# Peptides against a protein of PDB entry 7C96, part 70

Target 1, 73 residues: chain A of PDB entry 7C96
Amino acid sequence: PVIPDDFRCPISLELMKDPVIVSTGQTYERTCIEKWLQAGHGTCPKTQQTLTSTVLTPNYVLRSLIAQWCEAN

## One batch from the design tools (peptide; made by RFdiffusion4, then SolubleMPNN)

Design b2_p24_1_s4 (from b2_p24_1, 7 letters changed)
Fold by OpenDDE base, seed 5:
Structure b2_p24_1_s4 (fold): chain B 73 residues (1-73), chain A 24 residues (1-24)
Amino acid sequence: as target 1 above (73 residues)
Amino acid sequence: SRKEELFNSLPEEVQEFIEKLLAE
């Protein structure tokens, strides 16, 4: 099945399992963005905007949508 | 493929990062 772009992590390019939102509003797979930050980067991979915070907020809505999609496909 | 399109749309430094991760 065709995976919706919004369900893919911009880094792993795979269906997200633990999506988190960064300060810019973009969503990534937790492990991917954490590795990006740990590597010393301070920008949003997708938008290149400077991150104003390193806080990662779980995207529960997206997690649920992806779960529903997986169940149907 | 769609993956390739998404990958190619990212900044070079991000592409390099991804390639590094895939090599691990």
Scores: peptide ipSAE 0.577, ipTM 0.882, DockQ to the pose 0.950
Fold by OpenDDE base, seed 3:
Structure b2_p24_1_s4 (fold): chain B 73 residues (1-73), chain A 24 residues (1-24)
Amino acid sequence: as target 1 above (73 residues)
Amino acid sequence: SRKEELFNSLPEEVQEFIEKLLAE
């Protein structure tokens, strides 16, 4: 089935399992964005905006939506 | 493919980062 773009991590390009929101509002797979930050980057991969915080907030709503999509497809 | 399109739309710096991860 066709995977919705919003369900794909901009980095891994795969269905997100542990989606987290960065300060810019974009969502990434936790492990991917953590590696990006650990590499010394301070920008949002998707938007190129400077991150005002390195706090990663779990996107529980999206996690649930992806799970439901997987069950139906 | 759709994955290729999404990848190519990212900044060069991000593309290089992804390629580096895949090489691990």
Scores: peptide ipSAE 0.564, ipTM 0.879, DockQ to the pose 0.954
Fold by OpenDDE base, seed 4:
Structure b2_p24_1_s4 (fold): chain B 73 residues (1-73), chain A 24 residues (1-24)
Amino acid sequence: as target 1 above (73 residues)
Amino acid sequence: SRKEELFNSLPEEVQEFIEKLLAE
C-alpha cells in the first residue's frame, strides 16, 4: 500500500514508529532526529530553521494514526 | 520512487547525513 507522506520520517523516509515533534513543529523518527542533534546540528532537517530548543515531544496523535493505518493495511 | 522524490527534496546537507547513516 501507498504510505502517506506525513507518516514517513523526513530523514529515514520510512514509516515512523516513535514520532517526535521538534521546536519548529516538524515531526521525525526519534532515533533519526537524535542522531542529527548528536552530530552537532542545531537546525530542523526539513525546514532548515534554527531549533529554539532540543526538547523532543512525543507525537502521540500521529503515532496512533500510523498504528491505525498499519492495522488497516 | 516516492522515497527518491522525498529524498531529493531535502537539503544537500541532510541528504549527505542520510547517506552516511545508510553506510553504517
Scores: peptide ipSAE 0.567, ipTM 0.880, DockQ to the pose 0.966
Fold by OpenDDE base, seed 1:
Structure b2_p24_1_s4 (fold): chain B 73 residues (1-73), chain A 24 residues (1-24)
Amino acid sequence: as target 1 above (73 residues)
Amino acid sequence: SRKEELFNSLPEEVQEFIEKLLAE
């Protein structure tokens, strides 16, 4: 089945398992965005906007939606 | 492919980062 774009991490391009939201509102796989930040980057990979914070917030809603999609497909 | 389209839409800096990760 076709994986919805919103369910793919902008970095790994794979179905997210542990989605987290950055300050710009974009969501990424935790491992991917952490590596990006650890490499010294301070921008949002997808939008190039400067991050106002490095805090990563779990996207529980998306996590649930992905889980539901996986069960149905 | 859709993955290729998504990849190509990312900033060059991000594309290079991804390629480095894949090479590991």
Scores: peptide ipSAE 0.569, ipTM 0.880, DockQ to the pose 0.960

Design b2_p24_2_s1 (from b2_p24_2, 11 letters changed)
Fold by OpenDDE base, seed 5:
Structure b2_p24_2_s1 (fold): chain B 73 residues (1-73), chain A 24 residues (1-24)
Amino acid sequence: as target 1 above (73 residues)
Amino acid sequence: SMEEWMKQAQENVAKFLEREAAAK
């Protein structure tokens, strides 16, 4: 089925399994953004804004929504 | 390589943004 844009990781273009929020408020798949950061980049992939923190906050709401979507599709 | 991964990542982000813009 068609995956909603909000459920896709901007980096992998795949359905997110472990979505995390960066300091800019954008959400990415954990493994993707961690790899991005490990590469030495300190910017938000989508907005190119400088990240004020390397803290990654789990997006539990989105995770739940994705889980519900997966169950229905 | 990491370089190739980064290139693909940015390319994917661009694709994502284009799709997002088209949906608006």
Scores: peptide ipSAE 0.745, ipTM 0.932, DockQ to the pose 0.974
Fold by OpenDDE base, seed 1:
Structure b2_p24_2_s1 (fold): chain B 73 residues (1-73), chain A 24 residues (1-24)
Amino acid sequence: as target 1 above (73 residues)
Amino acid sequence: SMEEWMKQAQENVAKFLEREAAAK
């Protein structure tokens, strides 16, 4: 079935496997946001806000929800 | 290249935002 937008990484447009939350509260696939940051960008891809921190917080809840969705679909 | 990746990334973000807006 159609993958919910909340489960897709805004950068890759693919189902997230290791979702992480940036300082702006937006969630991205870890590898994608890390590559974005490594490229020299210090902004949130979606909001364009300057990130106040480069800390990436694992979104375990979302990871679990995605896993459950995958099992059911 | 990284440049190409970044361009694609921005394009994808734009697409994502469009879908998000359409859902509202």
Scores: peptide ipSAE 0.728, ipTM 0.930, DockQ to the pose 0.976
Fold by OpenDDE base, seed 4:
Structure b2_p24_2_s1 (fold): chain B 73 residues (1-73), chain A 24 residues (1-24)
Amino acid sequence: as target 1 above (73 residues)
Amino acid sequence: SMEEWMKQAQENVAKFLEREAAAK
């Protein structure tokens, strides 16, 4: 089935497995955003806003929603 | 390479944004 936009990583375009929230409030796949940051970028890929921190917060709610979606589809 | 990865990442973000905009 078609993956809902909210469940896809903006960087990989794939279903997120370990979604994390950046300082701008946007969510990405952990491995993707970490690689982005490792490359020396300090901006949010989606919004292009400068990140106020490099802290990545697990998006447990979304992770749960994705899991539920996967079970149903 | 990282350069290639970044290029693809940026292209994907653009695609994502296009889809998101179309859904509004």
Scores: peptide ipSAE 0.741, ipTM 0.932, DockQ to the pose 0.898
Fold by OpenDDE base, seed 2:
Structure b2_p24_2_s1 (fold): chain B 73 residues (1-73), chain A 24 residues (1-24)
Amino acid sequence: as target 1 above (73 residues)
Amino acid sequence: SMEEWMKQAQENVAKFLEREAAAK
């Protein structure tokens, strides 16, 4: 089935397994955003806004929603 | 390479944004 946009990582375009929230409020797959940051980028991939923090917060709600979607589809 | 990965990442983000805009 078609994966909802909210469940896809903007960087990999794949279903997120370990979604994390950056300071701008956008969510990405952990491994993807970590690689982006490690490359020396300090901006949000989607918005291009400068990140006020490099802290990545697990998006547990989204992880749960994705799990539920996978069970139903 | 990292360079190739970054190029693909940017391309994917662009595609994502296009889909998001089309859905509105």
Scores: peptide ipSAE 0.737, ipTM 0.931, DockQ to the pose 0.895

Design b2_p24_2_s2 (from b2_p24_2, 8 letters changed)
Fold by OpenDDE base, seed 3:
Formats: sequence, structure tokens, C-alpha cells
Structure b2_p24_2_s2 (fold): chain B 73 residues (1-73), chain A 24 residues (1-24)
Amino acid sequence: as target 1 above (73 residues)
Amino acid sequence: SMEEWMEEAKKNVEEYLKRLEALK
């Protein structure tokens, strides 16, 4: 089935398993954004905005929505 | 390498954004 774009990580282009929210409000796969930050980048990949924090907040709502979608498809 | 990964990541983001715009 076709994966909704909102469920895909902008970095990996794959279905997110552990989605996290960055300071700009955008969501990425945890492992992807962590690797991006570890490489020395301090910007949001999608918006190119400077991150005000490196704190990653789990997007539990999206995680649940993705899980529900996977069950139905 | 990390450099190669970053280049691929940037390309993927670009592709992702193009897909979103195509839906508009």
C-alpha cells in the first residue's frame, strides 16, 4: 500500500518507527535526526531553520496513528 | 562515510519536499 507522506521520515523516506519532534516542530525518525545532529548540523533538515534545542520529544500521537495504519494495511 | 550519509540525507529531503509539492 501507498505510505502517507506524513508517516514517512524526510531523511530516510521510510515509514517512521520512533518519530520525534525537534524544536522547529518537524518530525523525524529518531535515529536519523540523531545522526544528523551528531554530524555537527544544528539545523532542521526540512525547514533549514536553526534548532533552538537538541532535545527530541517523542511524537506518541503519530506513533499511534502509524501503528493503526499498519494494522489496517 | 558520514559525509556520504549527509549527502544522501539532503537528497532524500529534497525528494520528500518535491513529493509534498506535487500533491498541492
Scores: peptide ipSAE 0.661, ipTM 0.901, DockQ to the pose 0.979
Fold by OpenDDE base, seed 4:
Structure b2_p24_2_s2 (fold): chain B 73 residues (1-73), chain A 24 residues (1-24)
Amino acid sequence: as target 1 above (73 residues)
Amino acid sequence: SMEEWMEEAKKNVEEYLKRLEALK
C-alpha cells in the first residue's frame, strides 16, 4: 500500500515507528534524527532552520494514527 | 560510514520534499 507522506520519515523515507517532533515542529523517526544530531548537525533536515533545542518530543498522536493505518492496511 | 549515511539522508530529504511539492 501507498504510505502517506505524513507517515514517512523524511530521512529514512520509511514508515515511522517512533515519531518525534523537533523544535521547528517537523516530525522524524527518533533514531534518524538522533543520528543526524549526533553527526553534529544542528539544523532541521526539512526546513534547514537552526534548531533552538535538541529536545525531541514524542508525537503520540501521529504514532497512534500510523498504528491505526497499519491495522487497516 | 557516518559521512555516507549523512549524504544518503540529505538525498532522501530532497526526494521527500520533491514528492511533497508534486502534490501541491
Scores: peptide ipSAE 0.677, ipTM 0.905, DockQ to the pose 0.974
Fold by OpenDDE base, seed 2:
Structure b2_p24_2_s2 (fold): chain B 73 residues (1-73), chain A 24 residues (1-24)
Amino acid sequence: as target 1 above (73 residues)
Amino acid sequence: SMEEWMEEAKKNVEEYLKRLEALK
């Protein structure tokens, strides 16, 4: 089935397994955004905004929604 | 390589954004 855009990581284009929220409010797969940051980038991939923090907050709501979607598909 | 990964990442983000715009 077609994966909803909200459930796909903007970097990998794959279904997110461990979604995390960056300071700009955008969500990415943890491993992807960590690799992006390790490469020396301090901006949000989607918005190009400078990140005010490198803290990554787990998006448990989205993780749950994705899990529900996977159960139905 | 990291360079290749970054190039692919940027391309994917661009593709992702285009899809979002198409939904508007």
Scores: peptide ipSAE 0.657, ipTM 0.900, DockQ to the pose 0.896
Fold by OpenDDE base, seed 1:
Structure b2_p24_2_s2 (fold): chain B 73 residues (1-73), chain A 24 residues (1-24)
Amino acid sequence: as target 1 above (73 residues)
Amino acid sequence: SMEEWMEEAKKNVEEYLKRLEALK
């Protein structure tokens, strides 16, 4: 089935397994955003806004929603 | 390479945004 856009990482375009929220409120796959930051970029890939923090907050709600969707599809 | 990965990442983000805009 077609993966909902909200469940796909903007960077990998794949279903997120470990979604994390950045300071701008956007969500990405942890490994993807970490690699993005390690490359020296301090901006949000989606919005291009400067990240005020490099803290990555786990998006447990989204992880749960994705899990539920996977079970139904 | 990291450079190639970054280029692909940017390209994917662009595609992702286009898809979202197309839904509106």
Scores: peptide ipSAE 0.669, ipTM 0.903, DockQ to the pose 0.973

Design b2_p24_2_s3 (from b2_p24_2, 9 letters changed)
Fold by OpenDDE base, seed 3:
Structure b2_p24_2_s3 (fold): chain B 73 residues (1-73), chain A 24 residues (1-24)
Amino acid sequence: as target 1 above (73 residues)
Amino acid sequence: SMEEWVEEMKKNVELYLKRLEALK
C-alpha cells in the first residue's frame, strides 16, 4: 500500500520505526538524525534551521500511529 | 564514507520536499 509521507523519514525516505523529534519540531528516524549529527551537522535537514539542542525526543504518538497503520495494511 | 552518506541524504531530503510540494 501507499505509505503516507508523514510516516516517512525525510532523510531515508523509509517508513519510520523509531521516530524522534528535534529542537525545531521536525521528526526523523533516530538512526538517521544521529548519523547526521555525528557527521558534524548542527542544522535541521528539512528546514535548515540551526538546532538549539541535540536532544532527541521520542515521538511516541507518531510511533503508535505508524504501528496502527502497519497493522491495518 | 560519512561524507558520501550525507550528500546522498541531502538529495533524499530534496526529493522528499518535492513530493510534499507536488501534493499541494
Scores: peptide ipSAE 0.448, ipTM 0.839, DockQ to the pose 0.902
Fold by OpenDDE base, seed 2:
Structure b2_p24_2_s3 (fold): chain B 73 residues (1-73), chain A 24 residues (1-24)
Amino acid sequence: as target 1 above (73 residues)
Amino acid sequence: SMEEWVEEMKKNVELYLKRLEALK
């Protein structure tokens, strides 16, 4: 089935497994955003806003929603 | 390479944003 856009990482375009929230409030796959930051980028890929922090917060709510969706599909 | 990865990811983000815009 078609993966909901909210469940796909803006970077990889794949279903997120370990979604994390950046300072701008956007969510990405952990490995993707970490690679982005490691590459020397300090901006939010989706919004282009400068990140005020490099802290990545796990999005447990979204992870749960994705898990529920996967169980049904 | 990392440079190639970044370029590819930028293209993906662009595509993602276009898809979101089309859903409005």
Scores: peptide ipSAE 0.485, ipTM 0.849, DockQ to the pose 0.905
Fold by OpenDDE base, seed 5:
Structure b2_p24_2_s3 (fold): chain B 73 residues (1-73), chain A 24 residues (1-24)
Amino acid sequence: as target 1 above (73 residues)
Amino acid sequence: SMEEWVEEMKKNVELYLKRLEALK
């Protein structure tokens, strides 16, 4: 089945397992965005906007949606 | 290396964005 783009991490292009929201509102796989930040980048990979915070908020809604999609497909 | 990883990820992001545009 075709994976919805909204369910794929913009960085890894893979189905997200632990999606987190950055300050710009975009969602990434936790491990990916952490590596990005660790590499010294302070911008949102997708929008290129400067992050106002490095706090990563779990996207529980998306996690649930992805889980449901995986069960159905 | 981390630098190589970042470069690869940047390419992935670009590809991702292109896919999104194709859906519009």
Scores: peptide ipSAE 0.480, ipTM 0.847, DockQ to the pose 0.940
Fold by OpenDDE base, seed 4:
Structure b2_p24_2_s3 (fold): chain B 73 residues (1-73), chain A 24 residues (1-24)
Amino acid sequence: as target 1 above (73 residues)
Amino acid sequence: SMEEWVEEMKKNVELYLKRLEALK
């Protein structure tokens, strides 16, 4: 099935398993954004905006939506 | 290397954005 773009990590292009929200409000796969940050980047990959914080907030709603989608497809 | 990974990911992001733009 075609994976909705909102369910794919902008970095890996894969279905997100552990989506997290960055300070800019964009969501990425946890492992991907962590590697991005560890590489010394302080910007949002998607928007290129400077991150005001490196705190990653789990996107539980999206996680649930993805799970539901996976169950249905 | 990490550098290579970053470059690859940047390309992915670009591709992702292009796809989004195509939908708009």
Scores: peptide ipSAE 0.479, ipTM 0.847, DockQ to the pose 0.938

Design b2_p24_2_s4 (from b2_p24_2, 8 letters changed)
Fold by OpenDDE base, seed 4:
Structure b2_p24_2_s4 (fold): chain B 73 residues (1-73), chain A 24 residues (1-24)
Amino acid sequence: as target 1 above (73 residues)
Amino acid sequence: SMEEWVEEMKENVQKYLERLEALK
């Protein structure tokens, strides 16, 4: 079925498996944003805002919502 | 290469944003 945009990683465009939140509040797939950061980028891919931190916080709520959606679809 | 990956990802982000804008 059609994947909700909120469940897709802005970078990979795929359903997120391990969503993490960056300092700007945006969520990405962990592996994607890590590669982005490792490539030397210090900005939020979606908003282009400069990241105040490189800390990645697991988005457990979204992870659960995605899991529930996958179970239902 | 990493450079190619970055460019591809930037393109994807743009596509993603365009989709979001279409929903507004």
Scores: peptide ipSAE 0.489, ipTM 0.849, DockQ to the pose 0.941
Fold by OpenDDE base, seed 5:
Structure b2_p24_2_s4 (fold): chain B 73 residues (1-73), chain A 24 residues (1-24)
Amino acid sequence: as target 1 above (73 residues)
Amino acid sequence: SMEEWVEEMKENVQKYLERLEALK
């Protein structure tokens, strides 16, 4: 089935397994955004906004939604 | 390399954004 874009990591284009929210409110796969930050980037890949914090907050709601979608499809 | 990875990811992000725009 077609994966909803909201469930895809903007960086990897793959279904997110460990989605995290950055300071701009955008969500990415944890490993992807961590690599992005480690590479010296301090901006949100999607919005180009400067991140006010490097704290990554687990998106539990999205994780649950993705899990439910995977079970149904 | 990490540099190459970043470029690849930037391209992916662009593709992602294009997909979102196509849905509008």
Scores: peptide ipSAE 0.493, ipTM 0.852, DockQ to the pose 0.938
Fold by OpenDDE base, seed 3:
Structure b2_p24_2_s4 (fold): chain B 73 residues (1-73), chain A 24 residues (1-24)
Amino acid sequence: as target 1 above (73 residues)
Amino acid sequence: SMEEWVEEMKENVQKYLERLEALK
């Protein structure tokens, strides 16, 4: 089935499995954003805004929504 | 390399944004 864009990581373009929220409020796959940060980037890939923190917060709500979608499809 | 990966991911981000714009 067609994967909703909201469920795709902006970086990998794949269905997110471990979505995390960055300081700008955008969500990415944990592995992807960690690699981005590790590469020395301090901006949000999607918005290009400067990150005020490197803390990554698990997006449990989205994780649950994706899980529910996967179960139904 | 990580540099090559970053460039590829930047391209992906652009594709993602273009897709979103196409839905508007």
Scores: peptide ipSAE 0.469, ipTM 0.844, DockQ to the pose 0.939
Fold by OpenDDE base, seed 2:
Structure b2_p24_2_s4 (fold): chain B 73 residues (1-73), chain A 24 residues (1-24)
Amino acid sequence: as target 1 above (73 residues)
Amino acid sequence: SMEEWVEEMKENVQKYLERLEALK
């Protein structure tokens, strides 16, 4: 089945397993955004806005929605 | 390499954005 775009990481284009929210409000796969930051980037990949913080907040709501979708498909 | 990974990821992000725009 086609994966909803909201459930795919903008970086990997794959279904997110551990979605995290960055300071701009965008969500990415944890491992992907961590690699992005480790590479020396301080901007949001999707919006190109400068991140005001490097804190990554787990998106539990989205994780739950993805889990529900996976169960149904 | 990390440099190559970054380039690939940038390309992926662009593809992702294009898909979103197409849905509007």
Scores: peptide ipSAE 0.498, ipTM 0.853, DockQ to the pose 0.944

Design b2_p24_3_s1 (from b2_p24_3, 12 letters changed)
Fold by OpenDDE base, seed 3:
Structure b2_p24_3_s1 (fold): chain B 73 residues (1-73), chain A 24 residues (1-24)
Amino acid sequence: as target 1 above (73 residues)
Amino acid sequence: APALEPVDEEKDKAAREKFLKAME
């Protein structure tokens, strides 16, 4: 079935397995955003807003929603 | 440490496009 856009990482366009929230409130796959930050970028890939922090917060709600969707599809 | 204030925002845009194309 078609994966909902909000369940896809804005970088990889794949279903997120370990979604994390950046300072702008956008969510990415952990591995993808870590590579982006490690490459020295200081903006949010999706919004191009400047990040105020490099802290990555696990998006447990989205993780659960994705899990529920996967169970149903 | 990752840069919080990007020196070149155009480079960031190009890098994002590169990431997306790499996944195609």
Scores: peptide ipSAE 0.076, ipTM 0.622, DockQ to the pose 0.093
Fold by OpenDDE base, seed 1:
Structure b2_p24_3_s1 (fold): chain B 73 residues (1-73), chain A 24 residues (1-24)
Amino acid sequence: as target 1 above (73 residues)
Amino acid sequence: APALEPVDEEKDKAAREKFLKAME
């Protein structure tokens, strides 16, 4: 079925399995954003805003929503 | 549909706490 845009990582464009939130409020797949940061980037891939922090916070709400969607589809 | 991987909640707890503190 069609994957909701909000459930796809802005980087990989794939269904997120471990979504994490960056300081700008955008959500990415953990693996993708970690690689981005490790590559030396200090901006948000989606918005190009400078990150005020490199801490990644799990988006459990979105993870739950994705899980529910996966169970139904 | 695809299965989701388990989450390391213990490791993530510290990360969340650090993030929230940074947002003060």
Scores: peptide ipSAE 0.025, ipTM 0.418, DockQ to the pose 0.033
Fold by OpenDDE base, seed 4:
Structure b2_p24_3_s1 (fold): chain B 73 residues (1-73), chain A 24 residues (1-24)
Amino acid sequence: as target 1 above (73 residues)
Amino acid sequence: APALEPVDEEKDKAAREKFLKAME
């Protein structure tokens, strides 16, 4: 089945396993966005907006939705 | 808190494209 776009990491394009929210409100796979930040970038890969913080917040709601989708498909 | 200003915005754009293409 086709993976919903909202369930895919904008960087890896794969189903997110550990989705985290950045300051712009976008969600990425943790490892992907960490690599981006560690490389010294200060923008949101998807929107190109400047990040106001490097804090990564787990998106538990999305994680649950993805889990439910995986169970149903 | 102040925004994290990138040193080079063009480098960020290039890197972004690189990441996206690499995982495509």
Scores: peptide ipSAE 0.057, ipTM 0.572, DockQ to the pose 0.094
Fold by OpenDDE base, seed 2:
Structure b2_p24_3_s1 (fold): chain B 73 residues (1-73), chain A 24 residues (1-24)
Amino acid sequence: as target 1 above (73 residues)
Amino acid sequence: APALEPVDEEKDKAAREKFLKAME
């Protein structure tokens, strides 16, 4: 089945397993965004907006929704 | 440690494009 766009990491384009939210509100796979930040960048890959923080917040709701989708498909 | 802002915005854009396309 077609994976909903909101369930796919903007970087890897794969179904997210550990989705995290950045300061701009965008969600990425943790490992992907960590690599980006570790490279010394301070912008949101998807929107190019400057990040006000490098804190990554787990998106538990999305994680749950993805889990439910996986069970149903 | 991650920077809050890119040192060079142009390089940042180029890196972003490369990074996203590489899907790494």
Scores: peptide ipSAE 0.110, ipTM 0.651, DockQ to the pose 0.088

Design b2_p24_3_s2 (from b2_p24_3 with A5S F7V A10E N12D A17E R18A)
Fold by OpenDDE base, seed 4:
Structure b2_p24_3_s2 (fold): chain B 73 residues (1-73), chain A 24 residues (1-24)
Amino acid sequence: as target 1 above (73 residues)
Amino acid sequence: PPALSPVDAEADAAAREAFLAAMA
């Protein structure tokens, strides 16, 4: 089945397993954004905005939506 | 500047390129 674009990590293009929200409001796969931050970057890959915080917030709503989609497909 | 929308093909492409370049 075709994976909805909203369910894919902007970077990996894979179905997100652990979606997290950065300070800019963008969502990425945790592993992707962690690698980016660990490499010394302090900006949002998508928006190039400087992150006001490096805290990664789990996107539980999206996680639930993805889970529901996976169950049906 | 890139859109803040979660669905922006151009912004996503730029993010992927930046990430790949940084991780190479």
Scores: peptide ipSAE 0.207, ipTM 0.689, DockQ to the pose 0.412
Fold by OpenDDE base, seed 5:
Structure b2_p24_3_s2 (fold): chain B 73 residues (1-73), chain A 24 residues (1-24)
Amino acid sequence: as target 1 above (73 residues)
Amino acid sequence: PPALSPVDAEADAAAREAFLAAMA
């Protein structure tokens, strides 16, 4: 089945398994954004805004939605 | 959750390109 765009990481385009929210409010796959940060970048890949924090907040709502979709498809 | 629009799609493309370049 076709994966909803909202369920794909903006970077990897893959179904997110561990979606996390950055300080700009954008959501990415944890692995992707961690690699970005580890490489020394301090901006949001999507918005190019400077991140006010490097804290990654799990997007539990999205995780739940994805899980529900996976169960049904 | 993230919402996609034509503008968002363009931003996503830029993000992917930037990421790939940075991780190369």
Scores: peptide ipSAE 0.276, ipTM 0.712, DockQ to the pose 0.502
Fold by OpenDDE base, seed 2:
Structure b2_p24_3_s2 (fold): chain B 73 residues (1-73), chain A 24 residues (1-24)
Amino acid sequence: as target 1 above (73 residues)
Amino acid sequence: PPALSPVDAEADAAAREAFLAAMA
């Protein structure tokens, strides 16, 4: 079935396995956003907003929702 | 860690499209 857009990483465009939230509130696959940060970039890939922090917060709710969706589909 | 300032936004913008394309 079609993967909901909100379940896809803005970078990889794939179903997120380890979604994390950046300071702008956008959610990415952990691996993808870490690569972006490691490359020395300080903005949000999706919004281009300057990040106020490099802290990545696990999006547990979304992770659960994705898991539920996968179970049903 | 990356520098977090508006100055970096200019440089990041140039790299954004290429990075996104590479990861897709």
Scores: peptide ipSAE 0.185, ipTM 0.717, DockQ to the pose 0.091
Fold by OpenDDE base, seed 1:
Structure b2_p24_3_s2 (fold): chain B 73 residues (1-73), chain A 24 residues (1-24)
Amino acid sequence: as target 1 above (73 residues)
Amino acid sequence: PPALSPVDAEADAAAREAFLAAMA
Protein backbone atom coordinates (compact mmCIF):
# COMPACT_ATOMS: atom_id res chain seq x y z
CA PRO B 1 0.00 0.00 0.00
CA VAL B 2 0.96 3.63 -0.47
CA ILE B 3 2.68 5.08 2.58
CA PRO B 4 1.35 8.52 3.54
CA ASP B 5 3.97 11.19 2.90
CA ASP B 6 3.72 12.55 6.42
CA PHE B 7 4.68 9.12 7.74
CA ARG B 8 8.00 9.18 5.88
CA CYS B 9 11.19 10.78 7.14
CA PRO B 10 12.03 13.84 5.03
CA ILE B 11 15.60 12.59 4.74
CA SER B 12 15.40 8.82 4.31
CA LEU B 13 11.95 8.77 2.68
CA GLU B 14 11.32 5.63 4.71
CA LEU B 15 8.46 4.93 7.09
CA MET B 16 9.49 6.42 10.41
CA LYS B 17 10.04 4.04 13.30
CA ASP B 18 11.18 6.53 15.91
CA PRO B 19 9.95 9.96 14.85
CA VAL B 20 11.38 12.88 16.82
CA ILE B 21 10.68 16.59 16.78
CA VAL B 22 13.50 19.13 16.67
CA SER B 23 13.35 22.66 18.09
CA THR B 24 11.96 24.03 14.82
CA GLY B 25 8.97 21.73 15.05
CA GLN B 26 10.00 19.49 12.15
CA THR B 27 9.90 15.72 12.52
CA TYR B 28 12.57 13.25 11.39
CA GLU B 29 13.61 9.68 12.00
CA ARG B 30 15.78 9.72 15.12
CA THR B 31 18.74 7.97 13.51
CA CYS B 32 18.80 10.41 10.61
CA ILE B 33 18.77 13.59 12.66
CA GLU B 34 21.24 12.19 15.18
CA LYS B 35 23.73 11.52 12.39
CA TRP B 36 23.22 15.07 11.18
CA LEU B 37 23.88 16.51 14.62
CA GLN B 38 26.84 14.24 15.26
CA ALA B 39 28.37 15.50 12.04
CA GLY B 40 28.52 18.92 13.65
CA HIS B 41 25.47 20.58 12.13
CA GLY B 42 23.32 22.86 14.21
CA THR B 43 20.53 23.59 11.74
CA CYS B 44 17.27 21.95 10.77
CA PRO B 45 17.84 19.98 7.54
CA LYS B 46 14.43 20.90 6.14
CA THR B 47 14.12 24.56 7.10
CA GLN B 48 17.82 25.38 7.54
CA GLN B 49 16.89 27.32 10.65
CA THR B 50 19.38 27.33 13.49
CA LEU B 51 18.34 24.91 16.20
CA THR B 52 17.81 26.59 19.55
CA SER B 53 18.27 23.20 21.17
CA THR B 54 19.62 19.80 20.18
CA VAL B 55 17.00 18.06 22.32
CA LEU B 56 14.97 15.55 20.34
CA THR B 57 11.38 15.09 21.48
CA PRO B 58 9.59 11.85 20.60
CA ASN B 59 6.56 12.45 18.40
CA TYR B 60 4.28 10.06 20.23
CA VAL B 61 1.16 10.99 18.31
CA LEU B 62 2.81 10.29 14.98
CA ARG B 63 4.38 7.10 16.27
CA SER B 64 0.94 5.90 17.31
CA LEU B 65 -0.64 6.85 13.99
CA ILE B 66 2.08 5.02 12.08
CA ALA B 67 1.69 1.95 14.27
CA GLN B 68 -2.05 1.92 13.67
CA TRP B 69 -1.53 2.29 9.93
CA CYS B 70 0.98 -0.57 9.89
CA GLU B 71 -1.46 -2.83 11.70
CA ALA B 72 -4.17 -2.08 9.16
CA ASN B 73 -1.93 -2.36 6.10
CA PRO A 1 11.60 29.85 1.80
CA PRO A 2 10.72 26.30 2.81
CA ALA A 3 7.27 25.57 4.16
CA LEU A 4 6.98 25.00 7.89
CA SER A 5 4.32 22.36 7.33
CA PRO A 6 4.77 18.63 7.97
CA VAL A 7 4.97 17.85 4.25
CA ASP A 8 6.73 19.89 1.59
CA ALA A 9 8.35 18.10 -1.32
CA GLU A 10 10.73 20.89 -2.25
CA ALA A 11 11.90 21.46 1.32
CA ASP A 12 12.33 17.73 1.83
CA ALA A 13 14.41 17.45 -1.32
CA ALA A 14 16.71 20.17 -0.04
CA ALA A 15 16.97 18.38 3.30
CA ARG A 16 17.95 15.12 1.60
CA GLU A 17 20.56 16.83 -0.54
CA ALA A 18 22.04 18.61 2.45
CA PHE A 19 22.12 15.38 4.43
CA LEU A 20 23.78 13.42 1.64
CA ALA A 21 26.39 16.11 1.18
CA ALA A 22 27.11 16.19 4.90
CA MET A 23 27.37 12.42 5.21
CA ALA A 24 29.52 11.94 2.09
Scores: peptide ipSAE 0.227, ipTM 0.691, DockQ to the pose 0.426

